# Ledger of designs, part 94: peptides against a protein of PDB entry 5B16

Target 1, 136 residues: chain A of PDB entry 5B16
Amino acid sequence: TPSRINHNERLEFLGDAVVEFLTSVHLYYLFPSLEEGGLATYRTAIVQNQHLAMLAKKLELDRFMLYAHGPDLCRESDLRHAMANCFEALIGAVYLEGSLEEAKQLFGRLLFNDPDLREVWLNYPLHPLQLQEPNT
Target 2, 136 residues: chain A of PDB entry 5B16 as posed
Amino acid sequence: TPSRINHNERLEFLGDAVVEFLTSVHLYYLFPSLEEGGLATYRTAIVQNQHLAMLAKKLELDRFMLYAHGPDLCRESDLRHAMANCFQALIGAVYLEGSLEEAKQLFGRLLFNDPDLREVWLNYPLHPLQLQEPNT

## One batch from the design tools (peptide; made by RFdiffusion4, then SolubleMPNN)

Design b2_p23_4_s4 (from b2_p23_4, 12 letters changed)
Fold by OpenDDE base, seed 2:
Structure b2_p23_4_s4 (fold): chain B 136 residues (1-136), chain A 23 residues (1-23)
Amino acid sequence: as target 1 above (136 residues)
Amino acid sequence: SELLEKLKAYLDELVEELKAAQA
């Protein structure tokens, strides 16, 4: 069996794709008149390591990282990258063991502290056949 | 909708915040 490190790296690989995909899909449907450049700008902001690390902090992954790796993460940038990678691995694991919907829900809940923003992000139609939810 | 505008405003702010942090 592969090492735990290799497994985590594989989960990160998967999670990276899931985060990218979910972000892209939501932005695409939420902003139908926004040009590709604008969509890409928002996506970059959402999925870059710095932001993912912020989301990871909400799960206290920073404390986990310090507990598990402490001395090896002496630089803030190293910690940030590690947190982002761990976050991706987590999303990958949720997708793998659960579903894309579960990954979507977790990601959406972490993206926004504001319940209104969370609602519009998660409940806005992401499929052409879905009806728009009230209050959006 | 108002919520979409609020979301867009939030994302605009996020973009700017992250740009500033990386500058």
Scores: peptide ipSAE 0.634, ipTM 0.928, DockQ to the pose 0.835
Fold by OpenDDE base, seed 3:
Structure b2_p23_4_s4 (fold): chain B 136 residues (1-136), chain A 23 residues (1-23)
Amino acid sequence: as target 1 above (136 residues)
Amino acid sequence: SELLEKLKAYLDELVEELKAAQA
């Protein structure tokens, strides 16, 4: 396997963990009375390939994938999985080259088109010592 | 809060949407 492919797979591995971690932390603090089953359900919905592929479309990764990998992506499901993997690699790269905060900001901006939801997701306190955000 | 309820509603819809698409 070419070194470039190995690098992307490693970034995907890292990005998968970052996406799951960020999602878990936000859900945990945003919904303190929600049971584990409910938290897990929301996390699964947010981090599964189909949803990540939807987020990837916001970055026009679909056009990139069809251009670069068209012959290898004959099925729509294959395209979705490839887009999700590419999205994870992107988040992994942002974390690696930047910070967890930068990954958090990018992920949060893509999660919600609604500015109110984006605001509550990104700005709600994720630590006991942080000040309560207004208008939540 | 109002925004948290809105967020929960959005997530509930997302769960159902994704389940339907994968069924």
Scores: peptide ipSAE 0.638, ipTM 0.930, DockQ to the pose 0.852; fails the geometry check
Fold by OpenDDE base, seed 5:
Structure b2_p23_4_s4 (fold): chain B 136 residues (1-136), chain A 23 residues (1-23)
Amino acid sequence: as target 1 above (136 residues)
Amino acid sequence: SELLEKLKAYLDELVEELKAAQA
């Protein structure tokens, strides 16, 4: 039986892939005329630790991390890194215990505070199999 | 669409902000 740490690392591994995949898919369909380099640039910005930590803060993971690891997170950079990893683990857990759709919804909601941007990100047509989206 | 342009603008800004943060 894996330790708690091992389990979290495994979830992080999974979550990293999910975040990468969701981001890639959305960017691909949202910007059909954007070259690969541009897509990659946006993806990098969205999925890098700095940004994921920002998203994690919306879930108040900073409070959790400081509570659990305060003595080890004196540096802001350490906190950001830990928050990003924890965020990935959470996404991994949502995917594992729920579904890709649930992970997509959660991630999309966190990506944008602006409801218009959230809507276009989540509801823009991606694949014919995803036509459950009410908006386009 | 207008929303897509808004989204692109947001992402462009995000890219720049994160570059600055890493520098």
Scores: peptide ipSAE 0.630, ipTM 0.928, DockQ to the pose 0.850
Fold by OpenDDE base, seed 4:
Structure b2_p23_4_s4 (fold): chain B 136 residues (1-136), chain A 23 residues (1-23)
Amino acid sequence: as target 1 above (136 residues)
Amino acid sequence: SELLEKLKAYLDELVEELKAAQA
């Protein structure tokens, strides 16, 4: 329905900001000596559609998208773009109905298959008032 | 730390992989 489509687009808008924000904050605190250019490079890699689509695949959104949209997504590039958008909408929804923390946790869990990297990403201090630092 | 170095290495690889995919 038109309302559902509009809602999804709005969630995508929100999710895009959340993903970028979380990525920026984590990179900023994880790499305090890395110059802006390096931070930006990593952020771009993490948040671009190509990568988000990879994360979306971990949730089997590809199967969902093919089920929902069928032949319209016959091209791999079209599917990737749609998956990335859907992923953003999902993160947006998690933030909206849950919290930034929940969005952070979900995003972090999907970013890394390696549990060690996942742990350092999620648990590294992200605020000046945070005193607990994980073993790195 | 070793984990941060590992993370950085992972991200470096990610950057290169995605650049290659866009080429």
Scores: peptide ipSAE 0.634, ipTM 0.928, DockQ to the pose 0.824

Design b2_p23_5_s2 (from b2_p23_5, 11 letters changed)
Fold by OpenDDE base, seed 3:
Structure b2_p23_5_s2 (fold): chain B 136 residues (1-136), chain A 23 residues (1-23)
Amino acid sequence: as target 1 above (136 residues)
Amino acid sequence: SLLERLERLARELREKAEEFVPR
């Protein structure tokens, strides 16, 4: 049985891929005229550790990290990095134990505070079979 | 409209890029 640390690192590895995949797919469909460089810039902005740490804070993972690993987190930058990793591990766990759809929903709900933008991000058709009548 | 919302989305993402990705 792997250690707790090893398990979290493996989940982080998986979660990193899931976050990047979901981000890439949504950006691809939402911005059909945006060149690769622009898509890459937006993706980097979304999956950057500083941003993921911000998303993690919405789940109060900062409190969790300080509780569990306080002595190891002597700098704010260390906390942000740890929070980002923990967030990825969480997404990885949601995907692994649940589904890609559940990971998508969790990630999308946290990504935007504006409910209108959230709606666009989460519900824009990502496949021809998912095409539906516009809501607005 | 959807277009207006996408423009707002793009703006949000650009702001994030400027904040978290040094130019």
Scores: peptide ipSAE 0.329, ipTM 0.831, DockQ to the pose 0.027
Fold by OpenDDE base, seed 1:
Structure b2_p23_5_s2 (fold): chain B 136 residues (1-136), chain A 23 residues (1-23)
Amino acid sequence: as target 1 above (136 residues)
Amino acid sequence: SLLERLERLARELREKAEEFVPR
């Protein structure tokens, strides 16, 4: 349905911004001595399609995608791109209907399998303004 | 590669984890 596709694309647009923002903020404070080029490289590594697809696989979005769009996703590369887009849409939906905090928690849980790394990523001290629950 | 960069990121985060979340 075109309306559903359009809605998913809009959510993907929003989710892309949310993932980019959260990643940028956390990297900025976690690596205070890292130059801009290094920060940008780390961000790219985290938000690139291949990595987001791996995160999506943890949610079994690949299985869902093959069920819904199997004939159009015969190539593995096509499936990866679709999973990355779907992951962004999911984060966008979580932010839209929940909060930035909920999106942060979900993204952080998927980003690291190691609970210690997850703890640092999610709870490392940030600027006081980022510690406050967003109004919207 | 970008994968290598991610691995380095993870390593640095692990180092911080040892300091930030001590046992």
Scores: peptide ipSAE 0.214, ipTM 0.718, DockQ to the pose 0.026
Fold by OpenDDE base, seed 4:
Structure b2_p23_5_s2 (fold): chain B 136 residues (1-136), chain A 23 residues (1-23)
Amino acid sequence: as target 1 above (136 residues)
Amino acid sequence: SLLERLERLARELREKAEEFVPR
């Protein structure tokens, strides 16, 4: 329905900001000596549609998208874009209905297959209050 | 160590950057 589409687009809008923010914050704290250009490059790499689509695939959103919107996704690039948008909407929904922390945890779990790197990403001290959260 | 883990993380991110955003 138009309302659902609009809702999804709104969630995508929110999720885009959340993903961008989380990525920026983590990079900022993890790499205090990295110049802005390097930070921006890493951020772009992490949040661009192609990468987010890869993360979305881990959630099997590709299967979902093909099932729900297959006829409209004739091109591989269109599927990637749709998956990335859906991923953003998901993160937006998690933030909206849950918390930034929950969004952070979900995003971080998907970013790295290596559990050690995942732990560093998620548990590096970003804020004093984060010391109270459980380790992944 | 933390340093080693950060270096590994940096390497992973550099690889992503090179793959998706070549310099």
Scores: peptide ipSAE 0.311, ipTM 0.823, DockQ to the pose 0.026
Fold by OpenDDE base, seed 5:
Structure b2_p23_5_s2 (fold): chain B 136 residues (1-136), chain A 23 residues (1-23)
Amino acid sequence: as target 1 above (136 residues)
Amino acid sequence: SLLERLERLARELREKAEEFVPR
């Protein structure tokens, strides 16, 4: 329904901001000597639709998208774009209904398959205010 | 060590950058 579509788009809007924020914060503190251009490059790589679609696939959102949209997503590029948007909406929903911390955990868990890298990403010391307000 | 893990992290991120956002 149009209402559902609108809701998803709103969640996508929110999720986009959450993903951008989390990525930015983690990169900022993980790489204190990296210049802005490098930080921006890494951030773009992480939040790129193609990459988010890969993360979405880990959650089997491709099956959901194909179920919901079917023939409209015959092209792989269309599917990837839709999956990326859906992933953002999901993160937005997790943040909205849960917390920033929950969104952080979900995103970080998906971001790295290597448990060591995941641990570093998720647990590297961040700004004290972020630590104090994990649910914001 | 933490440093070694960070180096691996950086490497992986660079690989992602090259894959999705080539200069």
Scores: peptide ipSAE 0.336, ipTM 0.835, DockQ to the pose 0.026

Design b2_p23_5_s3 (from b2_p23_5, 15 letters changed)
Fold by OpenDDE base, seed 1:
Structure b2_p23_5_s3 (fold): chain B 136 residues (1-136), chain A 23 residues (1-23)
Amino acid sequence: as target 1 above (136 residues)
Amino acid sequence: DELKRIEELAEELRRLSETYVPR
């Protein structure tokens, strides 16, 4: 069995892919006339470590990280990087033990504090096959 | 720069929300 650290790294790997996928799919359908460069610009802004760390802070992962790994996180930049990784691992775990829908809902709720923006991001019409997917 | 891009995205979504009708 892998160590806790190895398991977290594996979850980060999975979570990174899930975050990237969800971001890409939503941007693709929300902006049907936007060229690849524009889509990539928004995606980069959403998934880069600095932004993911901000999302992690909304979950108070900074307090958790300092509690668990404080001695190694003296610099703010180190903390942000660790928080981003932890956030990816969390999303990976939600997908793995739950579903893509649960990961999508959690990620969308954190992306925007404005409920109107959340509604558009999460529920704007996507691919027809997605509309036929079960709720569970 | 990062926050600027997120704000730009938020503004685009806000424009969409003005015409979007929930299912």
Scores: peptide ipSAE 0.298, ipTM 0.813, DockQ to the pose 0.027
Fold by OpenDDE base, seed 4:
Structure b2_p23_5_s3 (fold): chain B 136 residues (1-136), chain A 23 residues (1-23)
Amino acid sequence: as target 1 above (136 residues)
Amino acid sequence: DELKRIEELAEELRRLSETYVPR
């Protein structure tokens, strides 16, 4: 069995894909007239470490990281990177042990503080196959 | 309405992009 570190890295790998996928799908459906470059720009903004770290802060992962790794994360950039990785691992875990829907809900709740924007993001029509997902 | 909210969402994402992906 993999070590805890390996497990976390594996979850991060999975979470990265989930975040990328959810972001891509929602952008694709929400903005049918937006060219690829615009879609890519929005996606980049959403999924890059700096932004994910901000989302992670909403979950107080910063406090967790500082508690667990404070001496090694003296630089703010290092902390943000670690937070982003941890956030990805969390999303990966939610997907793995829950479902894509649960990951979607968590991610969407964090993306927008405005409940109306959140509602649009989360409930805009997606591919029908998403409704067929099993609990993982 | 939905279109208004989508436009607002687009604006939010635009601002986000300007923040994290400056041109």
Scores: peptide ipSAE 0.483, ipTM 0.893, DockQ to the pose 0.025
Fold by OpenDDE base, seed 2:
Formats: C-alpha cells, structure tokens, sequence
Structure b2_p23_5_s3 (fold): chain B 136 residues (1-136), chain A 23 residues (1-23)
C-alpha cells in the first residue's frame, strides 16, 4: 500500500496531465489561427505553478496548507509550490473519481471570473470525438 | 457575440502571459 505522500504524488501526476490536456485542447480549438508559439505561451501561463497557486487560493487551499503544514511552508515560494501541487492532485482526484467533464468544469470555473469568458472557454465547439466521451 | 468573447478571452490570456511569462 502506497503512502499518503505517494498517493498524492500519483494524483498530482494525473492532475498535471489533465490540466495540461484541457488547456491544450481548449486553446487549440478556441484559437485556430494562433501559431504554436502563441498557444504554448498561453498554456505556459495557465499551467505554471504560480498561476495554479492563484487558482488554488480561490479554493482556500492556502488556508488548508497553512493549517496542515504551516511549519513546513514558512517560505512563500514553498507555499505556492505546495498549493499548485495540491491543486493538481485535486484535479486528478476529480478526474479519477468523477469525470473529465467535472474536472473541466471545475478548472474552467476557476480560470475565469468573467462568466461570459468562462462560458466560451467551457463550451466552445470541439471535435466530435470529444462529444462522444463526455464522462471520461 | 462569440467572436467578441473569444477576442476578449485572447486579451485576458495575453495579460495572463504578461504576468506569468515575462519577456
């Protein structure tokens, strides 16, 4: 039986892939004329730890981290990194125990405060094959 | 409309990139 740390790292591994996948797919379809470099830049901005930590703060993961690991996270950079990892683990868990759709919805809701932008991000027409697997 | 929103989204992502991916 893996330790809790190993379990969280596994969830983080999965969540990292899910976050990057969702980001990549949505950017790809939302901006069909944007060159690869631009897509990559936007993806980097979205998925890097500093930004994910900001999203994590919306879920009050900072409060959770400080409560659970305060002494170990006295440095702000360490806290942000831990928050980002925890956020990835959360997304991984949502995907694992729920669905890709649920992970997409959670991630999208956090990405944009503007409901109109959120709507476009979440519901822009995608490839037909993506519509065939809404729960996976 | 949708196109306008996509343009707004692009601008938001541009700002985000400026914040987290400085040149």
Amino acid sequence: as target 1 above (136 residues)
Amino acid sequence: DELKRIEELAEELRRLSETYVPR
Scores: peptide ipSAE 0.495, ipTM 0.897, DockQ to the pose 0.026
Fold by OpenDDE base, seed 3:
Structure b2_p23_5_s3 (fold): chain B 136 residues (1-136), chain A 23 residues (1-23)
Amino acid sequence: as target 1 above (136 residues)
Amino acid sequence: DELKRIEELAEELRRLSETYVPR
């Protein structure tokens, strides 16, 4: 049985891929005329640790990290990095134990505070057989 | 309007990029 640390690192590895995949797919469909460089820039902004830490704060993972790993976190940058890793592990766990759809919903709900933007992000068709929301 | 919302989303992502992806 792997240690708790190894388990979290493995989940982080998976979650990193899921976050990047979901981000890439949504950007691809939402911005069909945007060149690769623009898509890559948006993706970088969304998935980098500093931003993921901000999303993690919405789940109060900062409180969790300080509770569980306070002695190991002596700097703000260390906390942000740890929060981002924990967030990725959480997304990985949601995907692993649930589904990609559930991971998509969780990530999208956290990504935007504006409910209208959230709706567009979450419900824009990602497959040719999917229909757009009529109220968007 | 969907196009308007996508434009707003783009603007939000541009702001995000300015914040986290320095030039």
Scores: peptide ipSAE 0.498, ipTM 0.893, DockQ to the pose 0.027

Design b2_p23_6_s1 (from b2_p23_6, 11 letters changed)
Fold by OpenDDE base, seed 2:
Structure b2_p23_6_s1 (fold): chain B 136 residues (1-136), chain A 23 residues (1-23)
Amino acid sequence: as target 1 above (136 residues)
Amino acid sequence: KREELLEKIREYLDSLVEEARAA
């Protein structure tokens, strides 16, 4: 039986993939004219530790981390890394126990406080060229 | 309206890119 730490690491592994996937999908559809390099740049920026840590802070995971780890997270960089990992584990858990849709919704809510921006991110119409992608 | 919102999203993403470069 895996330790609790190992379990969290497994959830992190899963969550990392989910975050990457969701990010990739939304970027792909929202920016149909953006080349692969640009898409990759945005994806990297979205999933960077400091950004995920910021999202995690909205869930008050920082309070949890400080309570659980305390002195081990004195460095901001260490805290960011831990927060990002914890965030990934959370997304992994949401996906595992819920669904990809639930993970998508949570991720979207955290990405954008503005409901209008959130709506665009979450619910995008397909571009005409994207509709024809199978034929191109 | 949608185009305006897309631009705002892009602006946010651009800011994240800058943060990544600074890190």
Scores: peptide ipSAE 0.698, ipTM 0.951, DockQ to the pose 0.860
Fold by OpenDDE base, seed 1:
Structure b2_p23_6_s1 (fold): chain B 136 residues (1-136), chain A 23 residues (1-23)
Amino acid sequence: as target 1 above (136 residues)
Amino acid sequence: KREELLEKIREYLDSLVEEARAA
């Protein structure tokens, strides 16, 4: 049995890929006229540590971090990094034990508090030129 | 309505981009 730390790092690895993938897919469909560079810029912004840490805070992971790792996370940057990693691990776990759909739903709920924006993000209508593309 | 919502999403994303540049 792998150590808990190793397991969490593996989950983080998986979650990182899931977050990147989901972000990429939704951006691709939402902005059919946006060039690759623009898509990449938005993706980078969405998955940056500061943003993921903000999403993690909605799950009260900051409280968990302070409880479990308080002495080691005195710097804000360290806390943000740890929270982002933990968030990715959680997404990885949701994907692993559940499904990509469940991960997508959770991620979308955290991205947008506004239900109308969330609906557009999660259930985007396909652009006419995208009808020939796979719907993932 | 959808166009308005898309604009709001874009505004949010733009704000994240600015945060990333400032980091």
Scores: peptide ipSAE 0.698, ipTM 0.951, DockQ to the pose 0.864
Fold by OpenDDE base, seed 5:
Structure b2_p23_6_s1 (fold): chain B 136 residues (1-136), chain A 23 residues (1-23)
Amino acid sequence: as target 1 above (136 residues)
Amino acid sequence: KREELLEKIREYLDSLVEEARAA
C-alpha cells in the first residue's frame, strides 16, 4: 500500500527529529562539562541504526518486520536498518498523536532497563553550576 | 549515588560509541 508506506516515511522523518531532539536535550543537561564534540558523539551513538534496532527489539518490532517483510530482511543489517526506521516512525507517531512527553517517557524506558539509570536520564536534575547559568 | 549512576550511563554511552565506530 503506497499511501501507508508514505505515511510511515513521513512519521520516520518526524520521529528522527524527535529522537535527535530528546537525545540532545538529555545529553546537554546530564553532561554539563562535555564539549560539543563529545555531545555529538554520544548523540550519534544513541541514534545509530544498531542501537535504535536494539530498542525496537524491546517492542518486538523484529517479529513484526520479519512477518511483514521477511523475504527482504534476510540479512541482519537489513533487518537492523528496517527496525531503526520503524522505531523512528513509532516515536514520530507517539509524538504526533500523543505528546513530546510521552515520546520522552517511551524513549527513556527503552534506553534503560535499570530504573535508577532511567530516573537519572529522564529527570536529569540540574548541576549547581547549571543552576548558576542564566536562561538554563 | 547520582554520580555513580551517571558513571554507569556514561559507560553505556561509551559502549555505544564503540559500536558505532566498529560499524
Scores: peptide ipSAE 0.696, ipTM 0.950, DockQ to the pose 0.866
Fold by OpenDDE base, seed 4:
Structure b2_p23_6_s1 (fold): chain B 136 residues (1-136), chain A 23 residues (1-23)
Amino acid sequence: as target 1 above (136 residues)
Amino acid sequence: KREELLEKIREYLDSLVEEARAA
């Protein structure tokens, strides 16, 4: 059995992939006329550490991190990176213990506090040219 | 309605892009 540290790092690895995948899928469907470069730009922006850290704050992961690792997180940048990693691990855990759908719902809920925007992000009509694409 | 919401989403994403560039 792996150590808790190793397990967390593994969950982070998994969560990173899940976050990027979900982001990619939703951007792809949401912006059917946006070129690959634009999609990639938005994806990068969404998954950047500082943004994921912002999402993590909504779950009070900052408080958790300070509680668990306060002495090691004196710098704000360190805290952001740690929160981003922890957020990825959380998403990984949700995917692992739950489902991709549950991860999607959680991620969407955190991305948009506005329920109308969240609805558009989570529940979009399929573009005719997107109907042939694999779904999750 | 949807167009308006999409615009707001795009605005949010654009703001994130700007943050990324500034970082």
Scores: peptide ipSAE 0.698, ipTM 0.951, DockQ to the pose 0.866

Design b2_p23_6_s2 (from b2_p23_6, 13 letters changed)
Fold by OpenDDE base, seed 1:
Structure b2_p23_6_s2 (fold): chain B 136 residues (1-136), chain A 23 residues (1-23)
Amino acid sequence: as target 1 above (136 residues)
Amino acid sequence: RRERLLERLRARLDELVAELQAA
């Protein structure tokens, strides 16, 4: 069996892709008239380490990091990167052991504190132009 | 209501972009 470290790195790898995918899909549907550059800008903001660390903090992963790795994470930047990686690993684990839907729900719940925005994000209702276009 | 929420969502994302770019 792989080492714990190797397993966590693999989960991080998976989680990174899941977060990227979910973000991309939701942005794509939510903003059908937004050009690629704009979509990429939002995606970058959502998935970059700084933001993921903020989401990780909502789960109190910082407490876990300090408990498990405190001596090695004295710098704020080091802690931020570690928290982001840990968050990705968590999402990866949720996807792996659960489903993409469960990962989506968790990520969306953390992404927006506003319940109305959370609802819109999670369901990404079709734009009027999309409703007018043929499904096939 | 849907359109208003989409506008609010867009605004929130704009805030996030600005916040993280300023950091």
Scores: peptide ipSAE 0.676, ipTM 0.946, DockQ to the pose 0.869
Fold by OpenDDE base, seed 3:
Structure b2_p23_6_s2 (fold): chain B 136 residues (1-136), chain A 23 residues (1-23)
Amino acid sequence: as target 1 above (136 residues)
Amino acid sequence: RRERLLERLRARLDELVAELQAA
């Protein structure tokens, strides 16, 4: 039987892919004229440990990590990595137990504090063969 | 409206890039 730690590492593995995928898809559709280098730059910024740790802090995972693993998190970088990993595991769990849509919604809510930016991020343009809302 | 929001979104992402690259 896998340990709880092993389970979290597996969820982290899955969550990393989900976060990367969601970020890539949204950037691709939201910025159709942006070159690959620009897309990659934004993706890197969004999914790197430092940013994911910032998102994790919104869920107060820092308090959780310090409570559960304080002695192992003496360095700021260690805490950041742990928080990012925990965030990925959370997204992985949401995807696994729920759906990609639920993971998308949670991720989007945390990405932006501005409700208008959340809306535009989550409602990216549809495929040209699908009905799309007019741009205003 | 959507175009303006996309511009604001882009600006926010630019800020994020700058912030994280400077750290």
Scores: peptide ipSAE 0.677, ipTM 0.945, DockQ to the pose 0.894; fails the geometry check
Fold by OpenDDE base, seed 5:
Structure b2_p23_6_s2 (fold): chain B 136 residues (1-136), chain A 23 residues (1-23)
Amino acid sequence: as target 1 above (136 residues)
Amino acid sequence: RRERLLERLRARLDELVAELQAA
């Protein structure tokens, strides 16, 4: 039986992929005229540790981190990395135990405080030009 | 309305990029 830590690391591995995938898909459909470099820039901003830590703070994971690992997280950068990893593990767990849709909903709710932007992000209807492309 | 919201979304993402690149 693997340790809790090993399990969390595996969940983090999965969650990292899920977050990147969801981000990529949403950006791709939302901005059909945006070049790859622009898409990559937005994706990097969304999925990097600093931002994921910000999202984790909305779930009060910082309190959990300080409780569980306080002495090792005296540096702000260390806390950010730990929070980002924990957030990835959480998303991985949601995907594993729930579904991609549930992971999508959770991630989207945290990504935007503005409900209008949240709705657009989560409900990304295909652009008319994209609808004309073959479904391959 | 959707186009306006997409513009706002883009602007928010631009802000995020700027914020995180500045760190």
Scores: peptide ipSAE 0.676, ipTM 0.946, DockQ to the pose 0.890
Fold by OpenDDE base, seed 2:
Structure b2_p23_6_s2 (fold): chain B 136 residues (1-136), chain A 23 residues (1-23)
Amino acid sequence: as target 1 above (136 residues)
Amino acid sequence: RRERLLERLRARLDELVAELQAA
């Protein structure tokens, strides 16, 4: 039986993939004319530790981390990495115990404070140019 | 409206990129 730490690492592994997938899918559909480099740039910005830590802070994971691991997280970079990992584990858990849709909704709510931007991010109908992609 | 929101979304992402690249 894996330890609780190992279990969290497994959830992190899953969550990392979910975050990457959701980000990739949304960017792909929302920006059909954006080249791969641009898509990759946005994805990198969204999923890198610094940003995920920012999202984690909205959930007050920093308070949790400091309570549980304070002595090990004296450096800001260490805290950031830990928060990002914890955030990934959380998303992984939401996906595992709930659904991809629930993970998507949670992630979207945290990504944007602007409710209009949340709406457009979460609702990405296939663009006409994408519908015509087989013809290109 | 959707196109305007997409533009705003793109702008927000650009801000995020700039912010994180500057860090």
Scores: peptide ipSAE 0.681, ipTM 0.947, DockQ to the pose 0.894

